# Peptides against a protein of PDB entry 3PBP, part 62

Target 1, 203 residues: chain A of PDB entry 3PBP
Amino acid sequence: LNEKDLNLILNKSLVMYESLDSTTDVIVKRNVIKQLQFVSKLHENWNSRFGKVDIQKEYRLAKVQGPFTINPFPGELYDYTATNIATILIDNGQNEIVCVSFDDGSLILLFKDLEMSMSWDVDNYVYNNSLVLIERVKLQREIKSLITLPEQLGKLYVISDNIIQQVNFMSWASTLSKCINESDLNPLAGLKFESKLEDIATI
Target 2, 203 residues: chain A of PDB entry 3PBP as posed
Amino acid sequence: LNEKDLNLILNKSLVMYESLDSTTDVIVKRNVIKQLQFVSKLHENWNSRFGKVDIQKEYRLAKVQGPFTINPFPGELYDYTATNIATILIDNGQNEIVCVSFDDGSLILLFKDLEMSMSWDVDNYVYNNSLVLIERVKLQREIKSLITLPEQLGKLYVISDNIIQQVNFMSWASTLSKSINESDLNPLAGLKFESKLEDIATI

## One batch from the design tools (peptide; made by RFdiffusion4, then SolubleMPNN)

Design b2_p9_6_s2 (from b2_p9_6, 5 letters changed)
Fold by OpenDDE base, seed 3:
Structure b2_p9_6_s2 (fold): chain B 203 residues (1-203), chain A 9 residues (1-9)
Amino acid sequence: as target 1 above (203 residues)
Amino acid sequence: ASKVGEFLL
């Protein structure tokens, strides 16, 4: 966490607070308000010289969030089990793709389309818990692990029994990053969500 | 259809 990231999360928390209205559920309101209070106190207590923040006890007891949904979900994957999860940065603004592998050798690339508050008061807090399916990549291999390198945007390394493969999704993720940062989804119209698969090494 | 699950993000 740095000052830039703290300012970003503060701005996100403010936008989330400003989205509250009379129709918003009371539990959601309370969690969003608590989120803004938390981030505001973090910002107030930020020591830029040491990169330190003092976190008060009331904010250290955040509860579990979920369950989450994946939409649309490929029907054939109901018969299979998820094996690995990874998060891949697509820009320097902390936008990320979530990747989940399955035991059929599929990778699903997911985007969290909605901002989410922490769960402060309620167990199993469920709000803005959607993940959008962007792409399914079929490797037809047993996936042992998923590796990401923070310095390599939009790249996922897949380790199987005898091969390391790279999945590169920057062909579409650069456009997605722009859409998020500009709050304009129009550039996604007609975009092909096709990642490049490359063999890196045989092991 | 949608699948519901739990993730650590």
Scores: peptide ipSAE 0.021, ipTM 0.626, DockQ to the pose 0.056
Fold by OpenDDE base, seed 5:
Structure b2_p9_6_s2 (fold): chain B 203 residues (1-203), chain A 9 residues (1-9)
Amino acid sequence: as target 1 above (203 residues)
Amino acid sequence: ASKVGEFLL
Protein backbone atom coordinates (compact mmCIF):
# COMPACT_ATOMS: atom_id res chain seq x y z
CA LEU B 1 0.00 0.00 0.00
CA ASN B 2 1.23 3.46 -0.92
CA GLU B 3 -0.23 6.93 -0.53
CA LYS B 4 -1.80 6.87 -3.98
CA ASP B 5 -3.48 3.55 -3.31
CA LEU B 6 -4.66 4.75 0.09
CA ASN B 7 -6.23 7.83 -1.47
CA LEU B 8 -7.98 5.65 -4.02
CA ILE B 9 -9.34 3.35 -1.32
CA LEU B 10 -10.48 6.38 0.67
CA ASN B 11 -12.32 7.78 -2.33
CA LYS B 12 -13.98 4.42 -2.98
CA SER B 13 -14.97 4.17 0.67
CA LEU B 14 -16.46 7.67 0.56
CA VAL B 15 -18.49 6.85 -2.53
CA MET B 16 -19.85 3.74 -0.83
CA TYR B 17 -20.71 5.76 2.27
CA GLU B 18 -22.49 8.40 0.22
CA SER B 19 -24.58 5.68 -1.42
CA LEU B 20 -26.13 4.71 1.92
CA ASP B 21 -29.78 5.58 2.43
CA SER B 22 -32.80 4.64 4.53
CA THR B 23 -33.40 1.53 2.41
CA THR B 24 -29.87 0.17 2.84
CA ASP B 25 -29.61 -2.91 5.03
CA VAL B 26 -28.31 -2.24 8.55
CA ILE B 27 -25.48 -4.76 8.16
CA VAL B 28 -24.38 -3.06 4.95
CA LYS B 29 -24.49 0.35 6.61
CA ARG B 30 -22.39 -0.90 9.50
CA ASN B 31 -19.76 -2.44 7.25
CA VAL B 32 -19.53 0.56 4.93
CA ILE B 33 -19.27 2.98 7.85
CA LYS B 34 -16.60 0.86 9.53
CA GLN B 35 -14.66 0.69 6.29
CA LEU B 36 -14.74 4.45 5.88
CA GLN B 37 -13.66 4.91 9.50
CA PHE B 38 -10.81 2.46 9.01
CA VAL B 39 -9.51 4.02 5.81
CA SER B 40 -9.92 7.54 7.16
CA LYS B 41 -7.86 6.65 10.23
CA LEU B 42 -5.21 5.11 8.00
CA HIS B 43 -5.10 8.22 5.87
CA GLU B 44 -4.84 10.54 8.87
CA ASN B 45 -2.04 8.51 10.42
CA TRP B 46 -0.16 7.72 7.23
CA ASN B 47 3.57 7.98 7.68
CA SER B 48 4.77 8.85 4.20
CA ARG B 49 8.40 8.40 5.20
CA PHE B 50 7.96 4.79 6.21
CA GLY B 51 4.80 3.86 4.31
CA LYS B 52 3.43 2.46 7.57
CA VAL B 53 0.36 2.91 9.74
CA ASP B 54 -0.57 1.40 13.06
CA ILE B 55 -3.82 -0.52 12.70
CA GLN B 56 -6.04 -1.01 15.72
CA LYS B 57 -6.77 -4.61 16.65
CA GLU B 58 -10.50 -4.39 15.91
CA TYR B 59 -9.86 -3.70 12.24
CA ARG B 60 -7.54 -6.69 11.98
CA LEU B 61 -10.56 -8.88 12.68
CA ALA B 62 -12.01 -8.17 9.24
CA LYS B 63 -13.11 -11.31 7.43
CA VAL B 64 -12.64 -12.67 3.95
CA GLN B 65 -15.17 -11.58 1.36
CA GLY B 66 -17.60 -13.98 -0.23
CA PRO B 67 -19.34 -15.90 -1.49
CA PHE B 68 -19.30 -14.38 -4.95
CA THR B 69 -21.77 -14.95 -7.75
CA ILE B 70 -20.66 -15.32 -11.34
CA ASN B 71 -23.07 -14.24 -14.05
CA PRO B 72 -23.50 -15.81 -16.44
CA PHE B 73 -21.90 -18.99 -15.16
CA PRO B 74 -20.96 -21.34 -18.00
CA GLY B 75 -23.25 -24.35 -17.76
CA GLU B 76 -20.48 -26.79 -18.65
CA LEU B 77 -18.42 -25.69 -15.66
CA TYR B 78 -20.98 -26.95 -13.13
CA ASP B 79 -19.41 -30.37 -13.65
CA TYR B 80 -15.90 -29.10 -12.98
CA THR B 81 -13.95 -27.77 -10.02
CA ALA B 82 -12.25 -24.41 -9.70
CA THR B 83 -8.51 -24.85 -9.15
CA ASN B 84 -6.81 -21.44 -9.05
CA ILE B 85 -7.68 -17.78 -8.69
CA ALA B 86 -5.70 -14.69 -9.60
CA THR B 87 -6.25 -10.96 -9.93
CA ILE B 88 -4.69 -9.09 -12.84
CA LEU B 89 -4.23 -5.34 -13.02
CA ILE B 90 -5.50 -3.78 -16.23
CA ASP B 91 -4.33 -0.22 -15.56
CA ASN B 92 -2.10 1.86 -13.30
CA GLY B 93 -5.07 2.39 -11.00
CA GLN B 94 -6.78 -0.47 -9.23
CA ASN B 95 -8.94 -1.88 -11.95
CA GLU B 96 -8.52 -5.62 -11.91
CA ILE B 97 -9.75 -8.69 -13.67
CA VAL B 98 -10.37 -11.79 -11.60
CA CYS B 99 -9.33 -15.02 -13.25
CA VAL B 100 -10.50 -18.44 -12.11
CA SER B 101 -9.19 -21.68 -13.54
CA PHE B 102 -11.05 -24.97 -13.69
CA ASP B 103 -9.91 -28.57 -13.90
CA ASP B 104 -11.29 -28.84 -17.45
CA GLY B 105 -8.54 -26.41 -18.49
CA SER B 106 -10.89 -23.42 -18.69
CA LEU B 107 -10.07 -19.93 -17.54
CA ILE B 108 -12.86 -17.53 -16.78
CA LEU B 109 -12.10 -13.83 -16.79
CA LEU B 110 -14.35 -11.91 -14.45
CA PHE B 111 -15.03 -8.31 -13.62
CA LYS B 112 -16.35 -6.98 -10.34
CA ASP B 113 -18.97 -4.50 -11.44
CA LEU B 114 -19.78 -3.25 -7.93
CA GLU B 115 -17.63 -1.86 -5.14
CA MET B 116 -17.54 -3.94 -1.99
CA SER B 117 -17.01 -3.11 1.63
CA MET B 118 -15.07 -5.49 3.82
CA SER B 119 -16.75 -7.81 6.27
CA TRP B 120 -15.79 -6.31 9.60
CA ASP B 121 -17.97 -8.05 12.15
CA VAL B 122 -20.44 -10.31 10.37
CA ASP B 123 -19.73 -13.80 9.16
CA ASN B 124 -20.49 -14.46 5.53
CA TYR B 125 -21.05 -10.81 4.66
CA VAL B 126 -22.69 -10.83 1.24
CA TYR B 127 -23.18 -7.52 -0.52
CA ASN B 128 -22.17 -6.36 -3.99
CA ASN B 129 -20.71 -9.82 -4.52
CA SER B 130 -21.45 -10.09 -8.24
CA LEU B 131 -18.83 -10.96 -10.81
CA VAL B 132 -19.52 -10.53 -14.50
CA LEU B 133 -18.20 -13.16 -16.87
CA ILE B 134 -16.23 -11.44 -19.60
CA GLU B 135 -14.52 -14.32 -21.34
CA ARG B 136 -13.96 -18.05 -21.12
CA VAL B 137 -10.61 -19.21 -22.42
CA LYS B 138 -10.28 -22.95 -23.04
CA LEU B 139 -6.71 -24.19 -22.68
CA GLN B 140 -7.54 -27.89 -22.52
CA ARG B 141 -4.63 -28.41 -20.13
CA GLU B 142 -4.23 -29.15 -16.49
CA ILE B 143 -3.60 -25.75 -14.96
CA LYS B 144 -1.09 -25.96 -12.12
CA SER B 145 -0.76 -22.28 -11.33
CA LEU B 146 -1.59 -18.77 -12.38
CA ILE B 147 1.10 -16.10 -12.29
CA THR B 148 0.79 -12.37 -12.75
CA LEU B 149 3.53 -9.79 -13.07
CA PRO B 150 2.66 -6.34 -11.70
CA GLU B 151 4.64 -4.62 -14.44
CA GLN B 152 2.67 -6.46 -17.13
CA LEU B 153 -0.85 -5.14 -17.34
CA GLY B 154 -3.57 -7.42 -18.63
CA LYS B 155 -1.32 -10.48 -18.81
CA LEU B 156 -1.73 -13.80 -17.10
CA TYR B 157 0.79 -16.61 -17.18
CA VAL B 158 -0.64 -20.08 -17.02
CA ILE B 159 1.63 -22.88 -15.92
CA SER B 160 0.77 -26.40 -16.97
CA ASP B 161 2.88 -29.56 -16.96
CA ASN B 162 4.97 -28.86 -20.02
CA ILE B 163 4.32 -25.26 -20.95
CA ILE B 164 3.93 -21.70 -19.80
CA GLN B 165 1.28 -19.86 -21.75
CA GLN B 166 0.51 -16.16 -21.72
CA VAL B 167 -3.07 -14.98 -21.80
CA ASN B 168 -3.10 -11.39 -23.00
CA PHE B 169 -6.44 -9.63 -22.69
CA MET B 170 -5.28 -6.04 -23.24
CA SER B 171 -7.17 -6.05 -26.54
CA TRP B 172 -10.34 -5.48 -24.55
CA ALA B 173 -9.05 -4.66 -21.05
CA SER B 174 -7.70 -1.26 -22.12
CA THR B 175 -11.17 -0.32 -23.31
CA LEU B 176 -12.75 -1.73 -20.17
CA SER B 177 -10.34 0.28 -18.01
CA LYS B 178 -11.29 3.42 -19.89
CA CYS B 179 -14.99 2.68 -19.48
CA ILE B 180 -14.59 2.21 -15.73
CA ASN B 181 -12.46 5.29 -15.24
CA GLU B 182 -14.72 7.50 -17.34
CA SER B 183 -17.97 5.90 -16.13
CA ASP B 184 -18.97 5.43 -19.77
CA LEU B 185 -19.92 2.00 -21.12
CA ASN B 186 -20.38 3.11 -24.74
CA PRO B 187 -16.88 2.03 -25.85
CA LEU B 188 -17.77 -1.56 -24.90
CA ALA B 189 -20.36 -1.71 -27.67
CA GLY B 190 -19.14 -4.11 -30.32
CA LEU B 191 -15.93 -4.87 -28.42
CA LYS B 192 -14.72 -8.42 -28.84
CA PHE B 193 -13.69 -10.07 -25.62
CA GLU B 194 -11.11 -12.35 -27.19
CA SER B 195 -7.78 -12.79 -25.42
CA LYS B 196 -4.57 -13.82 -27.14
CA LEU B 197 -2.94 -17.07 -26.16
CA GLU B 198 0.77 -17.47 -26.73
CA ASP B 199 3.22 -20.16 -25.79
CA ILE B 200 6.03 -18.54 -23.81
CA ALA B 201 8.20 -21.42 -22.71
CA THR B 202 8.35 -25.17 -22.72
CA ILE B 203 9.12 -26.67 -19.39
CA ALA A 1 -3.90 -8.38 -3.98
CA SER A 2 -7.46 -9.08 -2.95
CA LYS A 3 -9.34 -5.97 -1.88
CA VAL A 4 -9.39 -7.51 1.58
CA GLY A 5 -5.62 -7.67 1.49
CA GLU A 6 -5.43 -4.07 0.37
CA PHE A 7 -7.41 -2.96 3.39
CA LEU A 8 -5.73 -5.16 5.98
CA LEU A 9 -2.15 -5.05 4.78
Scores: peptide ipSAE 0.006, ipTM 0.453, DockQ to the pose 0.041
Fold by OpenDDE base, seed 2:
Structure b2_p9_6_s2 (fold): chain B 203 residues (1-203), chain A 9 residues (1-9)
Amino acid sequence: as target 1 above (203 residues)
Amino acid sequence: ASKVGEFLL
């Protein structure tokens, strides 16, 4: 966490707070307010010289976020188990794709279309836990690990027993990044979500 | 259809 990231989280938390109205569920209101309070206190206590923040004990009660829904979910993957997860940056603004591998050798590329607050005061807080399926890549290999390199935007390295493959999705991820940053989804119309698969090395 | 999953991000 750096000052830029903290400011981004603060801005996101403010936008979430401003989206609250009289019709918003009380549990959602509580979590969004707690999120904003947390980030605001972090910002106030931020020591830029040391990159340190004193976290008050009350905010250590944060819970695991989830479950998540994946939509649409490929019907074939109901019979398979997820094996690995990775997040891949698509720009320098912290927009990312979530990748999940399955034991059938599939990769699913997912986008979190909604902003989430952390779960603070309520166990099993489920709100905006949506992941949109962008692409399914079928490798037909046993996937051992997923590797990302922060300096390589929109690239995922897939390690199998005998090969390292690169999945490059910048063909569409650059457009997606633009759409997110500009809050305009029009450029996604007619966009082909097809990643480039390339063999990098034999192991 | 949607599938619900739990994972640590």
Scores: peptide ipSAE 0.021, ipTM 0.622, DockQ to the pose 0.055
Fold by OpenDDE base, seed 1:
Structure b2_p9_6_s2 (fold): chain B 203 residues (1-203), chain A 9 residues (1-9)
Amino acid sequence: as target 1 above (203 residues)
Amino acid sequence: ASKVGEFLL
């Protein structure tokens, strides 16, 4: 975590707080308020010289986030099991695509469209746990592992029994990154969400 | 249709 990232999280936490009203669920209110309190305290106590912050015990009780909803979920994948997960950076601003593999040899490329607060005091906090399906890539192979390289934006390496394949989604992810960063979704209209699959090496 | 899953992100 750096100062830029902390400021981004603070701004996001403030926007979430400002979205609260009298009709907002009490559990949501509590978690969003706790999020803002945490980040505000983190910012206040930020030691730029050492890059260290002392976090009080009350904020260390955060719970696992989830479950997540994938929308739309491919009907065929109800009969299959997820095998691997990876996150892939699409820009230097920390925008990411989530990739999940299945035992049918499918990859799903997902985008987290909503900002999420941590679960601070509720064990099963579920809010803004949405993942949008962008693309399904059918490899028709047993997927052993997913590899990402931090210097290679919008690229995923898929290892199967006999081959390493690259999935390159920068054809659309560059536009998505721009849309997120500029808060303008118009460039997504008519965009083809089709990744390039390429064989890299035989194993 | 929607599917719910548990992941570490």
Scores: peptide ipSAE 0.022, ipTM 0.628, DockQ to the pose 0.056

Design b2_p9_6_s3 (from b2_p9_6, 5 letters changed)
Fold by OpenDDE base, seed 5:
Structure b2_p9_6_s3 (fold): chain B 203 residues (1-203), chain A 9 residues (1-9)
Amino acid sequence: as target 1 above (203 residues)
Amino acid sequence: KSKVGEFLL
């Protein structure tokens, strides 16, 4: 955690707080308020020289978030099991794609379109738990591992029994990054979400 | 029916 990351989390927490209204669920209100209180206190006590903050016990009792939903979920994948997960940076601004593999040899590329608070008080906190399906890549092989390299934006390495393959989604991820950063979705109109698959090495 | 999986990110 650095000052830039802390400021980003603070800004996100403020935006979530400002989005609260009379129709917002009480559990959501409580979690968003507690999130903002935590991050604000973290920011106030931030010492850039040491990168250390004392966190009060009440904030150390955070719960697991989820379950998550994938929308739309590919009907074929109901018969299969998820095997691996990875996050892939698409820009230097911390925009990320989530990738999940399945035992049918599918990869799904997912985007988290909504901001989510920590779960503080409840198990199974499900507010803004949606992931958008961008693309399904069918490799038709057993996926053993997913590897990402921080210096390689929009690239995923897939390890199978006898091959390493690269999935490169920068063809669309550069446009998505621009849309997020500029808060303009117009460039997504007519964009093809088709990643490039390349064989890298036989193993 | 939905399936639920757990992953660490």
Scores: peptide ipSAE 0.019, ipTM 0.616, DockQ to the pose 0.042
Fold by OpenDDE base, seed 4:
Structure b2_p9_6_s3 (fold): chain B 203 residues (1-203), chain A 9 residues (1-9)
Amino acid sequence: as target 1 above (203 residues)
Amino acid sequence: KSKVGEFLL
């Protein structure tokens, strides 16, 4: 967390708060308000010199978010087990792809199309919990680990028993990033969501 | 079948 990221999270939390209306579920209202209160307190107590902030005890007890939905879910993965998760930055702003690996050797690349708050007080908090399936990459390997490097946009390193492979999705993720940042989805029309797989090292 | 949970902040 840096000052830029904190400001971004604050702005997102404000937008979420401003989206609340009389029809919004009470649990959602509570979570979004708690989110804004949390981030506002973080911002107020931010020590830029040390890159530190004290988190009040009441906010340290946040609950796990989810479950998430994946749309569409690949039917072939129904009987397989998710093994790893990673989040990969696609730009220097904030846009990210979620990657989940499965024990069939598949990677799914997912996009969060909606902003969500933390779950503060309820279990199984379900609001804006949809993930859009962008791509399925079939490695046909036992995936041991997923590694991301923050300085390497749109790249995922997949570690298997004998090889490190790079999945590079910048061929489409650069367009996706642009679409998000410009609030224009037109460039996604006809875009091919096909990542490049490259062997980096044998281990 | 695994559940994958995440904190988003």
Scores: peptide ipSAE 0.010, ipTM 0.553, DockQ to the pose 0.044
Fold by OpenDDE base, seed 2:
Structure b2_p9_6_s3 (fold): chain B 203 residues (1-203), chain A 9 residues (1-9)
Amino acid sequence: as target 1 above (203 residues)
Amino acid sequence: KSKVGEFLL
């Protein structure tokens, strides 16, 4: 965590707070308010010299978010099991793609279109719990692990029994990043969500 | 039809 990241989280938490109204669910209100209080206290206690913050005990008891929904979920994957998960940065603004692998050798690339608060008081906090399916890549191999390199935006390395493959989705992820940052989804119209698959090494 | 899974991130 750095000062830039803290300011970003604060701004996001403020926007979420400002979106609350009389019709907002009480659980959502509580979580958003508690998040804003948390981030505000973090900001007050920020030690820029050491990049350190003291976190009060009450905020260390955060709960698990989820469950999440994937939309649309590929019907054929209902009979398969998810094996690995990774997050891949698409820009320096902390926009990320979530990748999930399945035991059929599929990769799904997912985007979180809605901002979520952390869960503070509820074990199964499900507000804004949707993930959008962007792409399904079929490798037809047993996926052992997913590797990301922070310096390599929009790249995922897939390790199988005998091969390392690179999935490169920057062809569309650069446009997605721009759309997110500009709050304009129009450039996504007609965009092809087709990642490049390349064999990197035989192992 | 729904499927639920859990992941640690």
Scores: peptide ipSAE 0.021, ipTM 0.630, DockQ to the pose 0.044
Fold by OpenDDE base, seed 3:
Structure b2_p9_6_s3 (fold): chain B 203 residues (1-203), chain A 9 residues (1-9)
Amino acid sequence: as target 1 above (203 residues)
Amino acid sequence: KSKVGEFLL
């Protein structure tokens, strides 16, 4: 966490707070307000010299978020089990893709389309808990692990029994990053969500 | 049918 990241989280928390209205659920209001209070206090207590922040005890008791939904969920994957998860940065602004592997050898690439506050007081906090399915990549291999490299945007390394493969999704993720950052989804119209698969090494 | 997955990120 650096000062730039902290400012970004503060701005996101402000936008979430500003989105609250009279129709917003009381639990959501409470969590978004608590989120803004947390991030604001975090910002106030930021020590740039040491890159340290003191977190008050009241905020250390954050609860688990979820469950999450995947939409659309591929019907064929109902019979399979998720095996690995990874997050992959697509830009330097904290935009990320979530990748989940399944025991059929599928990868699903997911996007969190909505901002979600942390859960501060309730278990099973469910608000803006959707993940959008962007792409399904079928490897037809047993996936042992997923590896990401922070310096390699939009790249996922998939380790199976005898091979390391790279999934490169920057063909569409660069456009997605732009759309998020500009708050304009129009450039996604007609975009093909087709990642490149490449063999990197035999194990 | 929804499949609920729990992921800790």
Scores: peptide ipSAE 0.023, ipTM 0.639, DockQ to the pose 0.046

Design b2_p9_6_s4 (from b2_p9_6, 5 letters changed)
Fold by OpenDDE base, seed 5:
Structure b2_p9_6_s4 (fold): chain B 203 residues (1-203), chain A 9 residues (1-9)
Amino acid sequence: as target 1 above (203 residues)
Amino acid sequence: SSKVGEFLL
């Protein structure tokens, strides 16, 4: 965590707080308020020289978030089990794609379009728990591992029994990154969400 | 009702 990241989280927490209204669930209100209080206290106690903060005991009791939902969920995958998860950076602004593999050899590429607070006092906190399905890549292989390299934006390495494959989604992820950063969704119109698959090595 | 897949992150 650096000062820039802390400021970003503070701004996100403020936006979430400002979005609260009379219709917002009481559990959501409590978590968003506590999120803002936490981040604000974190910011006040930030030591930029050492990149350290003192965290009060009450905020060290954060609970598990989720479950998460995937929308739309591919109907065929209801009969299969998720095997691996990875996050892949698409830009230097910390925008990420979530990738999940299944035991049918599918990869799903997911985007979290909504900001969420931490869960502070409630187990199974589910507000803004949706992930948007962008693409399903069918490898038709047993996926053993997912590897990402921090210097390689929009690339995922998939390890199976006999092969290492690269999934490269920068063909669409560069446009998605631009849309997020500019808050303009117009460039997504007509965009083809097709990743490139390449064999890297036989093992 | 749209069937939604559930996952733990």
Scores: peptide ipSAE 0.020, ipTM 0.619, DockQ to the pose 0.060
Fold by OpenDDE base, seed 2:
Structure b2_p9_6_s4 (fold): chain B 203 residues (1-203), chain A 9 residues (1-9)
Amino acid sequence: as target 1 above (203 residues)
Amino acid sequence: SSKVGEFLL
């Protein structure tokens, strides 16, 4: 966490707070308010000289978020089990893709289209819990691990027993990043969501 | 269709 990231989270938390109205669920209101309180206290206690924040004990009781909904979910994957998860940065602004592997050798690339608050008061906090399916990549391999390199935007390394493969999705992720940052989805129209798969090394 | 999952992020 740095000051820039803290300011970004603060701004996001403010926007979420400002979106609350009389019709918003009470649990959502409490969580969004607690989120803003938390980030505001972090900002107040920020020590840039030491790159540290003192976190009050009351905010250490954050609970699990989710469950998440993947939409559309590939019907074939109902019979399979998720094995690995990774997050891959697509820009320097904290936009990321979530990747989940399955035991059929599939990768799904997911985007969180809505901002979420932390869960503070309730377990299984369900609000803005959607993940949009962007792409399914079929590797037809047993996926042992997923590796990301922070300096390599829009790249995922997939390790199987005998090979390392790179999934490169910057062909579409650069456009997605732009759409997010500019709040304009028009450039996504007609965009082909097809990642490049390349063999990097044999193990 | 949608599937619900739980992830540790």
Scores: peptide ipSAE 0.015, ipTM 0.597, DockQ to the pose 0.055
Fold by OpenDDE base, seed 1:
Structure b2_p9_6_s4 (fold): chain B 203 residues (1-203), chain A 9 residues (1-9)
Amino acid sequence: as target 1 above (203 residues)
Amino acid sequence: SSKVGEFLL
């Protein structure tokens, strides 16, 4: 965490707080208020000299977020089990794609389109828990592990029994990153969400 | 259709 990231999280937390109204669910209100309180305290206590913050105990007892909704979910994957998960950076602004593998050899590439607060007082906090399906890549092999390299934007390495494959989604992820950062979705119109699959090494 | 899952991000 740096000062820039802290300011970004503070701004996001303020926007979430400002979105609250009389119709907002009480659990959502509590979590968003607690989020803003937490980030505000982080900002107040930020030591720029050391890049350190003391976090009070009550904010260290955050709960597990989820469950999450994948939408749309491929109907055929209801019969299969998720095996691995990875997050892949698409830019230096910390925009990420979530990848989930299944035991049919499928990969789904997912985008988190909504801002989410931490769960502070409720187990299974489900507000803004949507993930948008961007692409399904069918490898038709057993996926043992997913590897990402921080220096390689928009690349995922898939390890199976006999091969390492690279999934490269920068063909569309560069446009997605631009759309997020500029708050303009027009460049997504007509964009083909097709990743490049390459064999890297035989094992 | 939508599927709900529990996982750590």
Scores: peptide ipSAE 0.014, ipTM 0.608, DockQ to the pose 0.056
Fold by OpenDDE base, seed 3:
Structure b2_p9_6_s4 (fold): chain B 203 residues (1-203), chain A 9 residues (1-9)
Amino acid sequence: as target 1 above (203 residues)
Amino acid sequence: SSKVGEFLL
């Protein structure tokens, strides 16, 4: 966390607050308000010299968020179990893809299209809990682990029994990053969501 | 269709 990241989170929290209206659920309103209060206090208490922030006790007791939904969900994966999860940065602005592996050797690449507040006082907080399915990659291997390298944008390393493979999704993730950052979805029209799979090493 | 799950992000 740096000052730039903190300012970004503050701006996001302000946008979430500004999206509240008379029709918004009371629980959502309360959580978004608490989110903005938290981030505002965090910003106020930011010590740039030490990169430190003091977090008040009331905000250290955040509740679990979820459950989440995946949309659309591939029907064939209902019979399979998720095995690993990873998040992969696609830009320097903290935009991420969520990857989930399954025991059939599938990888699903997911995007969180909606911003969420933390749950501050409600267990099982469910709001903006959708993940969008972007791509399914079928490896047809037992996936042991998923590895990401922070310095490598849009790359996922998949470890199987005898091979390390790279999934590179920057072909579409660069466009997605631009769309998010510019708040313009038009560049997604006609975009192919096809990741490149490459063998890296045999083990 | 949609699938519901729980993830720690």
Scores: peptide ipSAE 0.014, ipTM 0.609, DockQ to the pose 0.056

Design b2_p9_7_s1 (from b2_p9_7, 6 letters changed)
Fold by OpenDDE base, seed 5:
Structure b2_p9_7_s1 (fold): chain B 203 residues (1-203), chain A 9 residues (1-9)
Amino acid sequence: as target 1 above (203 residues)
Amino acid sequence: MRLFSRPPL
């Protein structure tokens, strides 16, 4: 955690708090408020020189978020099992794609369009837990692992038994990143979400 | 805990 990341989490927590209304569920309100309180205390106690913060015990007992949903879920994947997960940055900010492989050799690329609060007090916290399906890449291979390189934005390496393949989604992810950062979604209209698949090495 | 849930068919 650095000061930039802390400020970003604080700003996100403030925006989430400001979005709360009379119709918002009480559990959601509680989680968002507790998150804002936590991040505010972190910010107040932040020592930039040491990157050290004292976290009170009450905030160390956070619960697991989820389950997550995928929307739309590909009907063909109902009979298959997810095998690997990776997260890939698409810019020098914090915009990221969640990649999930399945045992049919599919790779799905997912986007978190909504900000999620931490789960503090409730098991199975499901507010804003839906991930948007951007693309399904059919590799038709058993996917053994997913590898990401921090210096390589919008690139995923897929390892199978006999081959390493690169999935490059910067063709659309650069536009998506720009749309998010500029708060203008118009360039997404007519954008093709088609990643490039390249063979890198035979194993 | 299931990391992912499927929407109902």
Scores: peptide ipSAE 0.032, ipTM 0.619, DockQ to the pose 0.203
Fold by OpenDDE base, seed 1:
Structure b2_p9_7_s1 (fold): chain B 203 residues (1-203), chain A 9 residues (1-9)
Amino acid sequence: as target 1 above (203 residues)
Amino acid sequence: MRLFSRPPL
């Protein structure tokens, strides 16, 4: 955590707080308010010289977020099981794609379009828990593992029994990153969400 | 723990 990251989390928490209305669920209101209070206290207590913050005991007990949903969920995957998960950076601004593999040899590429607060007091906190389905890549192989390299933006390495393949999504992820950072979605109009699959090595 | 819930059919 650095000062830039802390400021980003504070700004996100403020926007979430400002989005609260009379119709917003009481559990959501409580979690967003508690998050803003937590991040504000972190910012006040931030020691830039040492990169240290004292976290009060009451904020050290967070609950697990989720379950998550996928929208739309691919109907063909209803009978299959998710096997691996990875997160892939698409820029230096911490925009990420979530990749999930299935036992049919599919990869789904997911985006978190909505900001989700931490769960503080409630198990199964599900506010803004939907992930957007961007792409389904069919490898037609048993996927053993997913590997990402921090220096390689928008790339996923898929390991199967006899082959390493690269999935490269920078064809669309560069445009998506730009749209997020500039708050302009117009460049997404007519964009093809088609990743490049390449064989890297035989094992 | 199921990471993902399926929407109801």
Scores: peptide ipSAE 0.034, ipTM 0.632, DockQ to the pose 0.211
Fold by OpenDDE base, seed 2:
Structure b2_p9_7_s1 (fold): chain B 203 residues (1-203), chain A 9 residues (1-9)
Amino acid sequence: as target 1 above (203 residues)
Amino acid sequence: MRLFSRPPL
């Protein structure tokens, strides 16, 4: 955590708070307000010299977020089991793709299109818990592990029994990152969500 | 705990 990250989380929490209205669920209001209070207190207690912050005891016991949903859920994966998960940065702004592997050898690339608050007091907090399906990549192999390299934006390494493959989605992820950062979704209308699969090494 | 819920059919 650095000052830039803290400011980003504060700004996100403010935008979430400003989006609250009379129709917003009481549980959502409580979680967003508590998040804003938490991040504000973090900012007040930020020690820039040491890159440290003191977290008050009342905020140390957050609840688990989720369960998550996938929308649209790929019907072909309904009877299959997820095996691995990885998060891949697409820019220096902390925008990320969630990748999930399945036991059929599929990879799904998922995006969190909605900002979700932390869960503080409620078990099974499910507000804005839907992930958007961007792409399904079929490897037709047993996927043992997913590896990401922090210096390699929009790249996922897939390890199978005898091969390492790279999934490279920067062809569309650069446009997606730009759309998020500029708050303009128009460039998405013509975008092809087709990742490049390349064999890197035989094991 | 399932990380992902299936949508109801």
Scores: peptide ipSAE 0.033, ipTM 0.623, DockQ to the pose 0.207
Fold by OpenDDE base, seed 3:
Structure b2_p9_7_s1 (fold): chain B 203 residues (1-203), chain A 9 residues (1-9)
Amino acid sequence: as target 1 above (203 residues)
Amino acid sequence: MRLFSRPPL
């Protein structure tokens, strides 16, 4: 955690708070308010010299977020089981893609389009718990593991029995990152969400 | 707990 990341989390928490209205569920209001209070206290107690924050005990007792949903869920995967999960950064601003493999040899690429507060007091907190399906890549192989390299934005390495393949998202992920960071979705119009698959090594 | 739930068909 650095000062830039802390400011980003504060800004996200403020935007979430400002999105609350009279119709918003009381549980959601409570979680968003508690998140803003938490992040504000983190910011106030931030020691830039040591990169350390003292977190009060009341905020260390956060609950697990989820369950999550996938929208649209690919009907062909309904009878299959997810095998691996990874997250891939698409920029230096915390925008990420969630990658999930299935036992049919499919890889799905997911995006969290909505911010979700931490779950503080409620089990199974499901507000803004949907992930958007961006792309389904059919590898037609048993996927054993997913590997990401921190220095390689928008790249996923897929390990199967005898092969390492690279999935490269940067054909669309650079545009998506720009749209998020500039708050302009117009460049997404007509964008093809087609990743590049390349064989890297035989193992 | 499953991380992801399937929507109903």
Scores: peptide ipSAE 0.034, ipTM 0.632, DockQ to the pose 0.211

